# Peptides against a protein of PDB entry 4QMF: the designs that were tried, part 109

Target 1, 175 residues: chain A of PDB entry 4QMF
Amino acid sequence: ESSFMTLFPKYRESYLKTIWNDVTRALDKHNIACVLDLVEGSMTVKTTRKTYDPAIILKARDLIKLLARSVPFPQAVKILQDDMACDVIKIGNFVTNKERFVKRRQRLVGPNGNTLKALELLTKCYILVQGNTVSAMGPFKGLKEVRRVVEDCMKNIHPIYHIKELMIKRELAKR

## One batch from the design tools (peptide; made by RFdiffusion4, then SolubleMPNN)

Design b2_p22_6_s1 (from b2_p22_6, 6 letters changed)
Fold by OpenDDE base, seed 2:
Structure b2_p22_6_s1 (fold): chain B 175 residues (1-175), chain A 22 residues (1-22)
Amino acid sequence: as target 1 above (175 residues)
Amino acid sequence: SMEDEELLKKAIEELEKELKEE
């Protein structure tokens, strides 16, 4: 049997409690067991003797990872789909200055969230900027691009540069 | 810049339109 555990921050506890039955139901379809430990502040997923697809446990692992990083359940649960991948990008260590960090993180979102929306559209990914991480879900190629843009943003390369580049590439691909 | 914001807005609008048509 395989098992994976992830810790979650305390502020996430109430939400996780609220949706845990849904998590359980979703994982039950794959015969994956799960446990929410409120004392430890952890989520655990486990294969069972009835687990048919051994690879699904990795997706379950990703599910709880995403949930721990504030991805809403209706979005996070999509990770169980075969065509869906995810990435959790740690952004908190790129910049030591808090103000600079906040500014660069805000650039990822942009005015009215438009920058993020553009990036989501261009990469065909879901992207959540939260705290010290950026969570993304989508096709592998898109995820790779998201990571590049996100990390470069933290390295003071404005996302608009990449967005423009991606737009051009998209147009060229259509021609 | 303001120009970038406008460009981005237009780009998003165009992208959204294209996605709806697909």
Scores: peptide ipSAE 0.077, ipTM 0.710, DockQ to the pose 0.053
Fold by OpenDDE base, seed 1:
Structure b2_p22_6_s1 (fold): chain B 175 residues (1-175), chain A 22 residues (1-22)
Amino acid sequence: as target 1 above (175 residues)
Amino acid sequence: SMEDEELLKKAIEELEKELKEE
């Protein structure tokens, strides 16, 4: 039997308590057990003797990882679908200056969230910028593109450059 | 830039239209 545990920030506790019955129900369909430990501040998923698909535990691991990084349950639970992958991109280690970090992170979002929305549409991914991480969900190819744009942004390459490139590629693919 | 913002908005509108047609 396999198990995975993820710690979550204190500010997520109230939300996780609210949705944990839904998490349990979603995982029960796959015979995956789960535990919310409020003392430790952790979520655990584990296979049972009734678990049919041994690979589903890895998706359950990803589910709790996404929930720990502030992804809402209705979105995070989609990770259990066969065609859905995810990535949690650590962005806090690219620059030490806090002001520079905040400015570069804000570029990912852009005015009125338009930059992020455009990136989501072009990559067919869901993207959430939160704290020192960017969480993404979608097809593998799209996730690879998201990671490139996110990391380059932290390296002072403005996302608009990549957005324009992706737009051109999309137009060329239609022909 | 303001120009980039307008281009981005137009791109979003176009992409949203395409998604609705799919």
Scores: peptide ipSAE 0.068, ipTM 0.702, DockQ to the pose 0.051
Fold by OpenDDE base, seed 5:
Structure b2_p22_6_s1 (fold): chain B 175 residues (1-175), chain A 22 residues (1-22)
Amino acid sequence: as target 1 above (175 residues)
Amino acid sequence: SMEDEELLKKAIEELEKELKEE
């Protein structure tokens, strides 16, 4: 039997407490057990004797990973769907200067979140920029595009160039 | 959708403006 554990930051504790019954219910449908440890600050998922599909534990692992990175439960729980994938992109190690890091991270979001929204539409992904990570959910092709844009942004390539490219590709695909 | 296209065009315009101001 398989088990996975993920630590979460203290600021996430209150939210996780409020939604944990919903997490339990969602995982119970697949006979996956889960534990919220408030002392350690961890979430655990594990298979049981009644788990029918052994692969679902990997999706459960992804669920708690997403929750730890501030993805809301109504969005994160979609990872249990067969056609849904996710990616957690670490962005904190691309730049040593804190101010430069913050500036480049802000470029991903853009004015009024418009840059991020455009990227979400073009890639058909959900994207959340939080702390030192970017969490994304969607089709594999879209996730690959998101990772490229995010990493390039942290390497000082402005997202607008990728957005323009994606728009051109989208228009060509409509023909 | 047509609405999405309009939104994307507007977003690009705003982004281009931002780049010029930086």
Scores: peptide ipSAE 0.113, ipTM 0.753, DockQ to the pose 0.689
Fold by OpenDDE base, seed 3:
Structure b2_p22_6_s1 (fold): chain B 175 residues (1-175), chain A 22 residues (1-22)
Amino acid sequence: as target 1 above (175 residues)
Amino acid sequence: SMEDEELLKKAIEELEKELKEE
């Protein structure tokens, strides 16, 4: 039997309580058990004797990881699909200066979220910028591109450079 | 920049249109 636990911040508690029955139902389809511990502030997933595919526990682990990082349940639950992968990119350690960090993080989002939306479209990924992490869901190739753009942004390479490159590559691939 | 914003808006609009047509 395998189990994984993830801590979540206090501000997520109310939301997680609201959707936990949905989490349980989604995981029950795979015979994965789950526990929400409000005292510790943790989520746990574990295999049972009825778990058919032992590898699904890794996806369940990813599910609670995504939920802890503020990904909404309707999006996060898609991680249980075979063709869906995820990545949690830590961005907090690239810059020590808080103002510089905030500025570079904001570049990922852009005006009215347009930069982020463009990146999502080009990579076919879902992307959420939250705190010191960027959560992404999508195909492996797309996730690789997202990580490159995100990390480069924190290294002071503006996302627009990569957006333009991805746009060109997309057009060329259609020929 | 303002130029980047306009470019991104156009890019998004074009991409959204393409996605709807596919």
Scores: peptide ipSAE 0.075, ipTM 0.708, DockQ to the pose 0.052

Design b2_p22_6_s2 (from b2_p22_6, 6 letters changed)
Fold by OpenDDE base, seed 5:
Parts: sequence; C-alpha cells; structure tokens
Structure b2_p22_6_s2 (fold): chain B 175 residues (1-175), chain A 22 residues (1-22)
Amino acid sequence: as target 1 above (175 residues)
Amino acid sequence: SKEDEELLKEAIEELEKELEEE
C-alpha cells in the first residue's frame, strides 16, 4: 500500500472543503482513500486493499498536488484519465528581485490573458499561473513546450518568441 | 480549427503591439 500527502496554503481551505466530497467520490471509483486535514492543512491519498490498479495512486498524488496549487476540481480531476499528464513548474527561484519576478510572471499571462491563451492553444494544455508555480495539464509533448516557455520567460526571454516559433511549426505541420 | 487560427493571429498581433509600446 502507498500513501502520499501534500500541504496546501491557508487560502485554499474554504474551496477544498467545498469540493472534498467530489474528490472522495472520484477517488472511490478507483478504491483510493483520501483525507482532508484542516488542522495540518494537508491532503492525503492512499491505496486500499481493494485498489486494483496500483498506478492510479500516482495520479491521485498529482490530483491533490494540482488542487493545492489552485487548479479547480473540474479541471484537476481530469488527471485521473490515462491520456492526461501534468506538470507543476516552480518559478519563484529564477529571480531574487520581487518586482522583476512579478513583471516576468505577468508576461506569461500577457494583456487580457492573450499570451497564456495562445500558449494553451498551441500546446493543447491547460495552464494556470498562480503564486510561485505554473500548473499545466495536457499531453506530454505540450507540457514539455510549456515548461520551456515558462522557464525561459523567467530567464527574461519573452514568450512571444516561442509563440511565433510554435505558430510556424503548426503551419508547417498542416502541410 | 480556423477559428483558433484567427484567434492566434489576432493575439500575436496584439502581443507585438504591446512589445513595441514597452
């Protein structure tokens, strides 16, 4: 039997309480047990003796990881699907200056969210920029592209350059 | 889709304008 725990920030508590019955129901289908600890501020998932597929626990681990990073449940629960992968990209350690960090993080979103929307379309991923992390869900190839763009952005390479590159590649692939 | 392509082109144009204004 396997067990995984993740901590969540205090500001997520109210939301997690609201959706936890849905989390439980989703995991029960796979005979995965789960616990929300409001005192510690943690979520736990664990296999049971009735768990048929031992690999599903890793997806359950990813589920609570995504929820801890502010991904909404209707999106996060898709991680339980076989074809869905995720990545949580830590962005808080690329720069020491707070203002520079905020500026570069904002570039990922762009005016009216257009940068992020373009990146989502091109990579076929869901992307959420929150705090010191960027959460992404989608195909592995797309996730690899997202991580590259996100990390380069924090290294002062503007996302527009990657978006243009991805657009060119997309057009070439249509031929 | 064709709609997505148009949206992407528009988004890129807006982003380019933003870069020029910075």
Scores: peptide ipSAE 0.095, ipTM 0.739, DockQ to the pose 0.652
Fold by OpenDDE base, seed 4:
Structure b2_p22_6_s2 (fold): chain B 175 residues (1-175), chain A 22 residues (1-22)
Amino acid sequence: as target 1 above (175 residues)
Amino acid sequence: SKEDEELLKEAIEELEKELEEE
């Protein structure tokens, strides 16, 4: 049997409690067991003797990882689809100064969320900026692009540089 | 979609304008 556990922050507890029955139902379709431990503040997924596809446990692992990082369930559950991948990008270690960190993180979102929306469209990914992480879901190629943009942004390279590059590539691909 | 392309162009133009003002 294979199992994976992830910790979640306290502020996420109330939400996770409300959606846990839905998590259980989604994983039951794949014969994956799950446990929400409110004392420890953890989520666990486990294969069972009835688990048919061993690879689904890795997707279940990703599901609880995404949920721990504030991705809403209706979006996070899509990770169980074969064509969907995800990435959780740690951004809190690039800058020690809190003010600088907040400023660079805000650049990922941009005015009215336009920067983030543009990046989502160009990469065909869902992107959530929350706390010290950026969670992304989508095709593998798109995820690689998201990680580059996010990490470079934290290194003081403005996202617009990459957005322009991706836009040019998109236009060339349509011709 | 065509709608997404238009939204992208508008977003980029706005971002470029803001960067020029900084």
Scores: peptide ipSAE 0.104, ipTM 0.747, DockQ to the pose 0.640; fails the geometry check
Fold by OpenDDE base, seed 1:
Structure b2_p22_6_s2 (fold): chain B 175 residues (1-175), chain A 22 residues (1-22)
Amino acid sequence: as target 1 above (175 residues)
Amino acid sequence: SKEDEELLKEAIEELEKELEEE
């Protein structure tokens, strides 16, 4: 039997409590057990004797990881689908200066969230920028592009450059 | 830049239209 645990920030506690029954129901379909520990501030998933697909535990691990990073349940639960992958990109270690960090992180979002929306559309990914991480869900190829754009942004390469590049590539692929 | 923002908005609108047609 396999198990995985993730810690979550205190500010997520209230939300996680409200959706935990839904988490349990979703995982029960795969005979994966789960535990919410409010004292420790952790979520745990584990296989049972009835778990048919041993690989589903890895998706369950990803589910709780996404939930811990503020991805809402209706989106996070999609990770249990076979064609859905995810990535949690740590962005807090690229820049030590707080002001510079905030500015570069804001560039990922852009005016009215348009930069992020464009990136989501071009990569066919869901992307959530929050705190010191960027959470993404989608196809593997799209996730690779997201990580490149996100990390380059933190390295002071403006996302619009990559957006334009992705747009050109998309146009060329249509021909 | 303002120009980039306008181009981005146009791109988003086009992409949204394409997604609706799929």
Scores: peptide ipSAE 0.048, ipTM 0.677, DockQ to the pose 0.052
Fold by OpenDDE base, seed 3:
Structure b2_p22_6_s2 (fold): chain B 175 residues (1-175), chain A 22 residues (1-22)
Amino acid sequence: as target 1 above (175 residues)
Amino acid sequence: SKEDEELLKEAIEELEKELEEE
């Protein structure tokens, strides 16, 4: 049998406790077992003898990974769908200066979250900027674009540049 | 910039409309 475990930060404990029955129910449909360990601060998923699709355990792994990174359950559970992929982009190591890091991370969000919203629309992805990571869910092509924009932003390339480029590409594709 | 913000706002509105119509 296959098993995967992820740790979660303490501030997620209360939320995870409230939704864990929903996690269990969602994974039960695929005969994947799961455990929430509040002492260790971990989530575990594992295959059972009744697991039909062995590949679903990888999606279950991704589910708990997303939950650990503050993605809400109603969104995170969509990872179990066949056409849904995810990416957790680490952004904390691009810049050592705290103020510069915060500034560049804020550029991803933009005024009133408009930059992020535009990027989500253009890539057809869900995107959550939180802490030292950006979590994204969507089609593989879209995720590739998100990672490019996010990493470039941390390298001091403003997201607006990429958004404009994506908008142009979208318009050209409609012709 | 303010110009970029306005452009993005308009773009978002247009994109949302297109997505709703599809």
Scores: peptide ipSAE 0.054, ipTM 0.681, DockQ to the pose 0.052

Design b2_p22_6_s3 (from b2_p22_6 with E4D E9K M15L E20K E21K)
Fold by OpenDDE base, seed 5:
Structure b2_p22_6_s3 (fold): chain B 175 residues (1-175), chain A 22 residues (1-22)
Amino acid sequence: as target 1 above (175 residues)
Amino acid sequence: SEEDEELLKKAIEELEEELKKE
């Protein structure tokens, strides 16, 4: 039997309490047990004697990881699907200056969220920029592209350059 | 889709304009 635990920030507590019954129901379908500890501020998932597929515990681990990083449940629960992967990209350590960090992080979102929307469309991923992390869900190829764009953005390479490149590649693929 | 393509083109144009303002 396997068990995984993740901590969540205090500001997520109210939301997690609200959706935890839904989390439990989703995981019960796979005979995965789960615990929300409000005192410690943690979520735990674990296999049971009735767990048929041992690999599903890794997806359950990813589920609670995504929830801890502010991904809403209706989106996060999709990680339990076989064809869905995720990535949590740490962005807080690329720059030491707070103002520079905020500026570069904002570039990922862009005016009216258009940069992020464009990136989501081109990579076929869901992307959430929150705090010191960027959470992404989608196909592996798309996730690889997202990580590249996100990390380069934090290294002062504007996302527009990658978006243009992806657009060109997309057009070529249609032929 | 064609709709997505149009949206992407528009978004790129807006982003390019934003870059000029920085």
Scores: peptide ipSAE 0.146, ipTM 0.783, DockQ to the pose 0.659
Fold by OpenDDE base, seed 4:
Structure b2_p22_6_s3 (fold): chain B 175 residues (1-175), chain A 22 residues (1-22)
Amino acid sequence: as target 1 above (175 residues)
Amino acid sequence: SEEDEELLKKAIEELEEELKKE
């Protein structure tokens, strides 16, 4: 049997409690067991003797990882689809200065969220900026692009430069 | 879609303007 556990922050507890029955139902379709431990503040997924596809446990692992990082369940559950991948990008270790960190993180979102929306469209990914992480879901190629843009942003390279590059590539691909 | 392309172009223009202000 294979199992994976992830910790979640306290502020996420109330939400996780409300959606846990839905998590259980989604994983039951794949014969994956799950446990929400409110004392420890953890989520666990486990294979069972009835688990048919061993690879699904890795997707279940990703599901609880995404949920721990504030991705809403209706979006996070899509990770169980074969064509969907995810990435959780740690951004808190690039800058020690809090003000600089906040400023660079805000650049990922941009005015009215336009920077983030543009990046989502160009990469065909869902992207959530929350706390010290950026969670992304989508095709592998798109995820690689998201990680590059996010990390470069934290290294003081403005996302607009990458967005322009991606836009040009998109236009060339349509011709 | 064509609509998405127009939205992207507008977004880029707005972002470029914001960069000039920084």
Scores: peptide ipSAE 0.153, ipTM 0.786, DockQ to the pose 0.620
Fold by OpenDDE base, seed 2:
Structure b2_p22_6_s3 (fold): chain B 175 residues (1-175), chain A 22 residues (1-22)
Amino acid sequence: as target 1 above (175 residues)
Amino acid sequence: SEEDEELLKKAIEELEEELKKE
């Protein structure tokens, strides 16, 4: 049997409590057991004797990882789908200056969230910028692009350059 | 889609304007 545990921040507790029955139900379909530990502030997923697909535990691991990083359940649960992958990109360590960090992180979102929306469209990913992480869900190819854009942004390469590049690539792919 | 293209173009335009302000 395999198990994975993820810690979650205190501010996430109330939400996780509200959706945990849904998490349980979703995982039950795959005979994956799960536990929400409010004392420790952790989520655990584990295989059972009835788990048919051993690979699903890895997706369950990803599910709780995403939930811990503030991804809403209706989106996070999609990770259980075969064609869905995810990435949690740590962005908090690229710059030491807080103001610079905030500024660069904000660039990922852009005015009215349009930068982020553009990235989502171009990469076919869901992207959530939260705290010191960016969570993304989608195809592997798209996820690789997201990580590149996100990390480069934190390295002071404005997302616009990547967006333009992705748009060009998209146009070329249509031809 | 055409709608997506317009959204992307608008996003780029806005980003370019932001770059000018920075």
Scores: peptide ipSAE 0.154, ipTM 0.782, DockQ to the pose 0.767
Fold by OpenDDE base, seed 1:
Structure b2_p22_6_s3 (fold): chain B 175 residues (1-175), chain A 22 residues (1-22)
Amino acid sequence: as target 1 above (175 residues)
Amino acid sequence: SEEDEELLKKAIEELEEELKKE
């Protein structure tokens, strides 16, 4: 039997409590057990004797990881689908200066969230910028592009450059 | 830049239209 545990920030506690029955129901379909520990501030998933697909535990691990990083349940639960992958990109270690960090992180979002929306559309990914991480869900190729754009942004390469590049590539692929 | 922002907005609109056709 396999098990995985993740810690979550205190500010997520209330939300996680409200959706935990839904988490349990979703995982029960795969015979994966789960535990919410409010004292420790952790979520745990584990296989059972009835778990048919041993690989599903890895998706369950990803589910609780996404939930811990503020991804809402209706989106996070999609990770249980076979064609869905995810990535949690740590962005807090690229820049030590707080002001510079905030400015570069804001560039990922852009005016009215348009930069992020464009990136989501071009990569066919869901992307959530929260705190010191960027969570992404989608196809593997799209996730690779997201990570590149996110990390480059934190390295002071403006996302619009990559957006334009992705747009050109998309146009060329249509021909 | 403002020019880039306008271009981005246009791109988003076009992409949204394409997604509706899928």
Scores: peptide ipSAE 0.079, ipTM 0.717, DockQ to the pose 0.051

Design b2_p22_6_s4 (from b2_p22_6 with E2K E4D E9K M15L E17K)
Fold by OpenDDE base, seed 1:
Structure b2_p22_6_s4 (fold): chain B 175 residues (1-175), chain A 22 residues (1-22)
Amino acid sequence: as target 1 above (175 residues)
Amino acid sequence: SKEDEELLKKAIEELEKELEEE
């Protein structure tokens, strides 16, 4: 039997409590057990004797990881689908200066969230910028592009450059 | 820049239209 545990920030506690029955129901379909520990501030998933697909535990691990990083349940639960992958990109270690960090992180979002929306559309990914991480869900190729754009942004390469590049590539692929 | 923002908005609109047609 396999098990995985993730810690979550205190500010997520209330939300996680409200959706935990839904988490349990979703995982029960795969005979994966789960535990919400409010004292420790952790979520645990584990296989049972009835778990048919041993690989589903890895998706369950990803589910609780996404939930811990503020991804809402209706989106996070999609990770249980076979064609869905995810990535949690740590962005807090690229820049030590807080002001510079905030400015570069804001560039990922852009005016009215348009930069992020464009990136989501071009990569066919869901992307959430929260705190010191960027969570993404989608196809593997799209996730690779997201990570490149996100990390480059934190390295002071403006996302619009990559957006333009992705747009050109998309146009060329249509021909 | 303002130019980049306009381009981005246009791109989003075009992409959204394509998604609606799929």
Scores: peptide ipSAE 0.064, ipTM 0.700, DockQ to the pose 0.051
Fold by OpenDDE base, seed 5:
Structure b2_p22_6_s4 (fold): chain B 175 residues (1-175), chain A 22 residues (1-22)
Amino acid sequence: as target 1 above (175 residues)
Amino acid sequence: SKEDEELLKKAIEELEKELEEE
């Protein structure tokens, strides 16, 4: 039997309480047990003796990880699907200056969220920029591209250059 | 899709404008 725990920030508590019955129901289908600890501020998932597929616990681990990083449940629960992968990219340690960090993080989103939307379309991923992390869900190839763009952005390479590159690749693939 | 292509083109144009303004 396997167990995984993740901590969540206080500001997520109310939301997690609201959706936890849905989390439980989703995991029950796979005979995965789960616990929301409001005192500690943690979520736990664990296999049971009735768990048929032991690999599903890793997806359950990813589910609570995504939820802790502000991904909404209707999106996060898709991680339980076989074809869905995720990545949580830590962005808070690339720069020491707070203002520089905020500026570069904002570049990932762009005006009216258009930069992020473009990246989502090109990579076929869901992407959420929140706090010191970027959460992404989608195909492995797309996730690899997202991580590259995100990390380069924090290294002061503007996402537009990658977007243009991805657009060119997309057009070439249509031929 | 054609709609996605249009959205992407528009996004690129807006991003290029933003870079010029910075």
Scores: peptide ipSAE 0.107, ipTM 0.747, DockQ to the pose 0.690
Fold by OpenDDE base, seed 3:
Structure b2_p22_6_s4 (fold): chain B 175 residues (1-175), chain A 22 residues (1-22)
Amino acid sequence: as target 1 above (175 residues)
Amino acid sequence: SKEDEELLKKAIEELEKELEEE
């Protein structure tokens, strides 16, 4: 059998407790077992003898990974769909200066979250900026673009540049 | 910039409209 475990920060404990029955129910449909360990602060998923599709365990792994990074369950559970992929982009190591990090991270969000929303629309991805990571869910092609924009932003390339580029590409594709 | 913000806002509105029509 295959098993995967992820740790979650303490501030997620209350939320995870409230939705864990939903997690269990969602994974039961695929005969994947799961455990929430409040003492260790971990989530575990594992295959069972009744697991039909062995590849689903990888999606279950991604599910708990996303949940650990503050993605809400109604969104995170979509990872179990065949056409849905995800990426957790670590952004905390691009800049050592705290103020510079915060500034660049804020650029990803933009005024009233408009920059992030535009990026989500253009890439057809869900994107959550939280702490030292950006979690994204969507088609693989879209995820590739998200990672590019996010990493470039942390390298001091403003997201607006990429947004404009994506907009142009989209318009050209309609012709 | 304000210009960028306006551009993004307009872009979002247009994109949302397209998604609703699909």
Scores: peptide ipSAE 0.072, ipTM 0.706, DockQ to the pose 0.051
Fold by OpenDDE base, seed 4:
Structure b2_p22_6_s4 (fold): chain B 175 residues (1-175), chain A 22 residues (1-22)
Amino acid sequence: as target 1 above (175 residues)
Amino acid sequence: SKEDEELLKKAIEELEKELEEE
């Protein structure tokens, strides 16, 4: 049997409690067991003797990882689809200065969220900026692009440069 | 879609303007 556990922050507890029955139902379709431990503040997924596809446990692992990082359940559950991948990008270690960190993180979102929306469209990914992480879901190629843009942004390279590059590539691909 | 392309172009233009002002 294979199992994976992830910790979640305290502020996420109330939400996770409300959606846990839905998590259980989604994983039951694949015969994956799950446990929400409110004392420890953890989520666990486990294969069972009835688990048919061993690879689904890795997707279940990703599901709880995404949920721990504030991705809403209706979006996070899509990770169980074969064509969907995800990435959780740690951004808190690039800058020690809190003010600089906040400023660079805000650049990823941009005015009215336009920078983030543009990046989502160009990469065909869902992207959530929360706390010290950026969670992304989508095709593998798109995820690689998201990680590059996010990490470069934290290294003081403005996302607009990558957005322009991606836009040019998109235009060339349509011709 | 064509609509998405137009949205992207507008977003880029707005972002470029903001960068120039910084």
Scores: peptide ipSAE 0.109, ipTM 0.752, DockQ to the pose 0.618; fails the geometry check

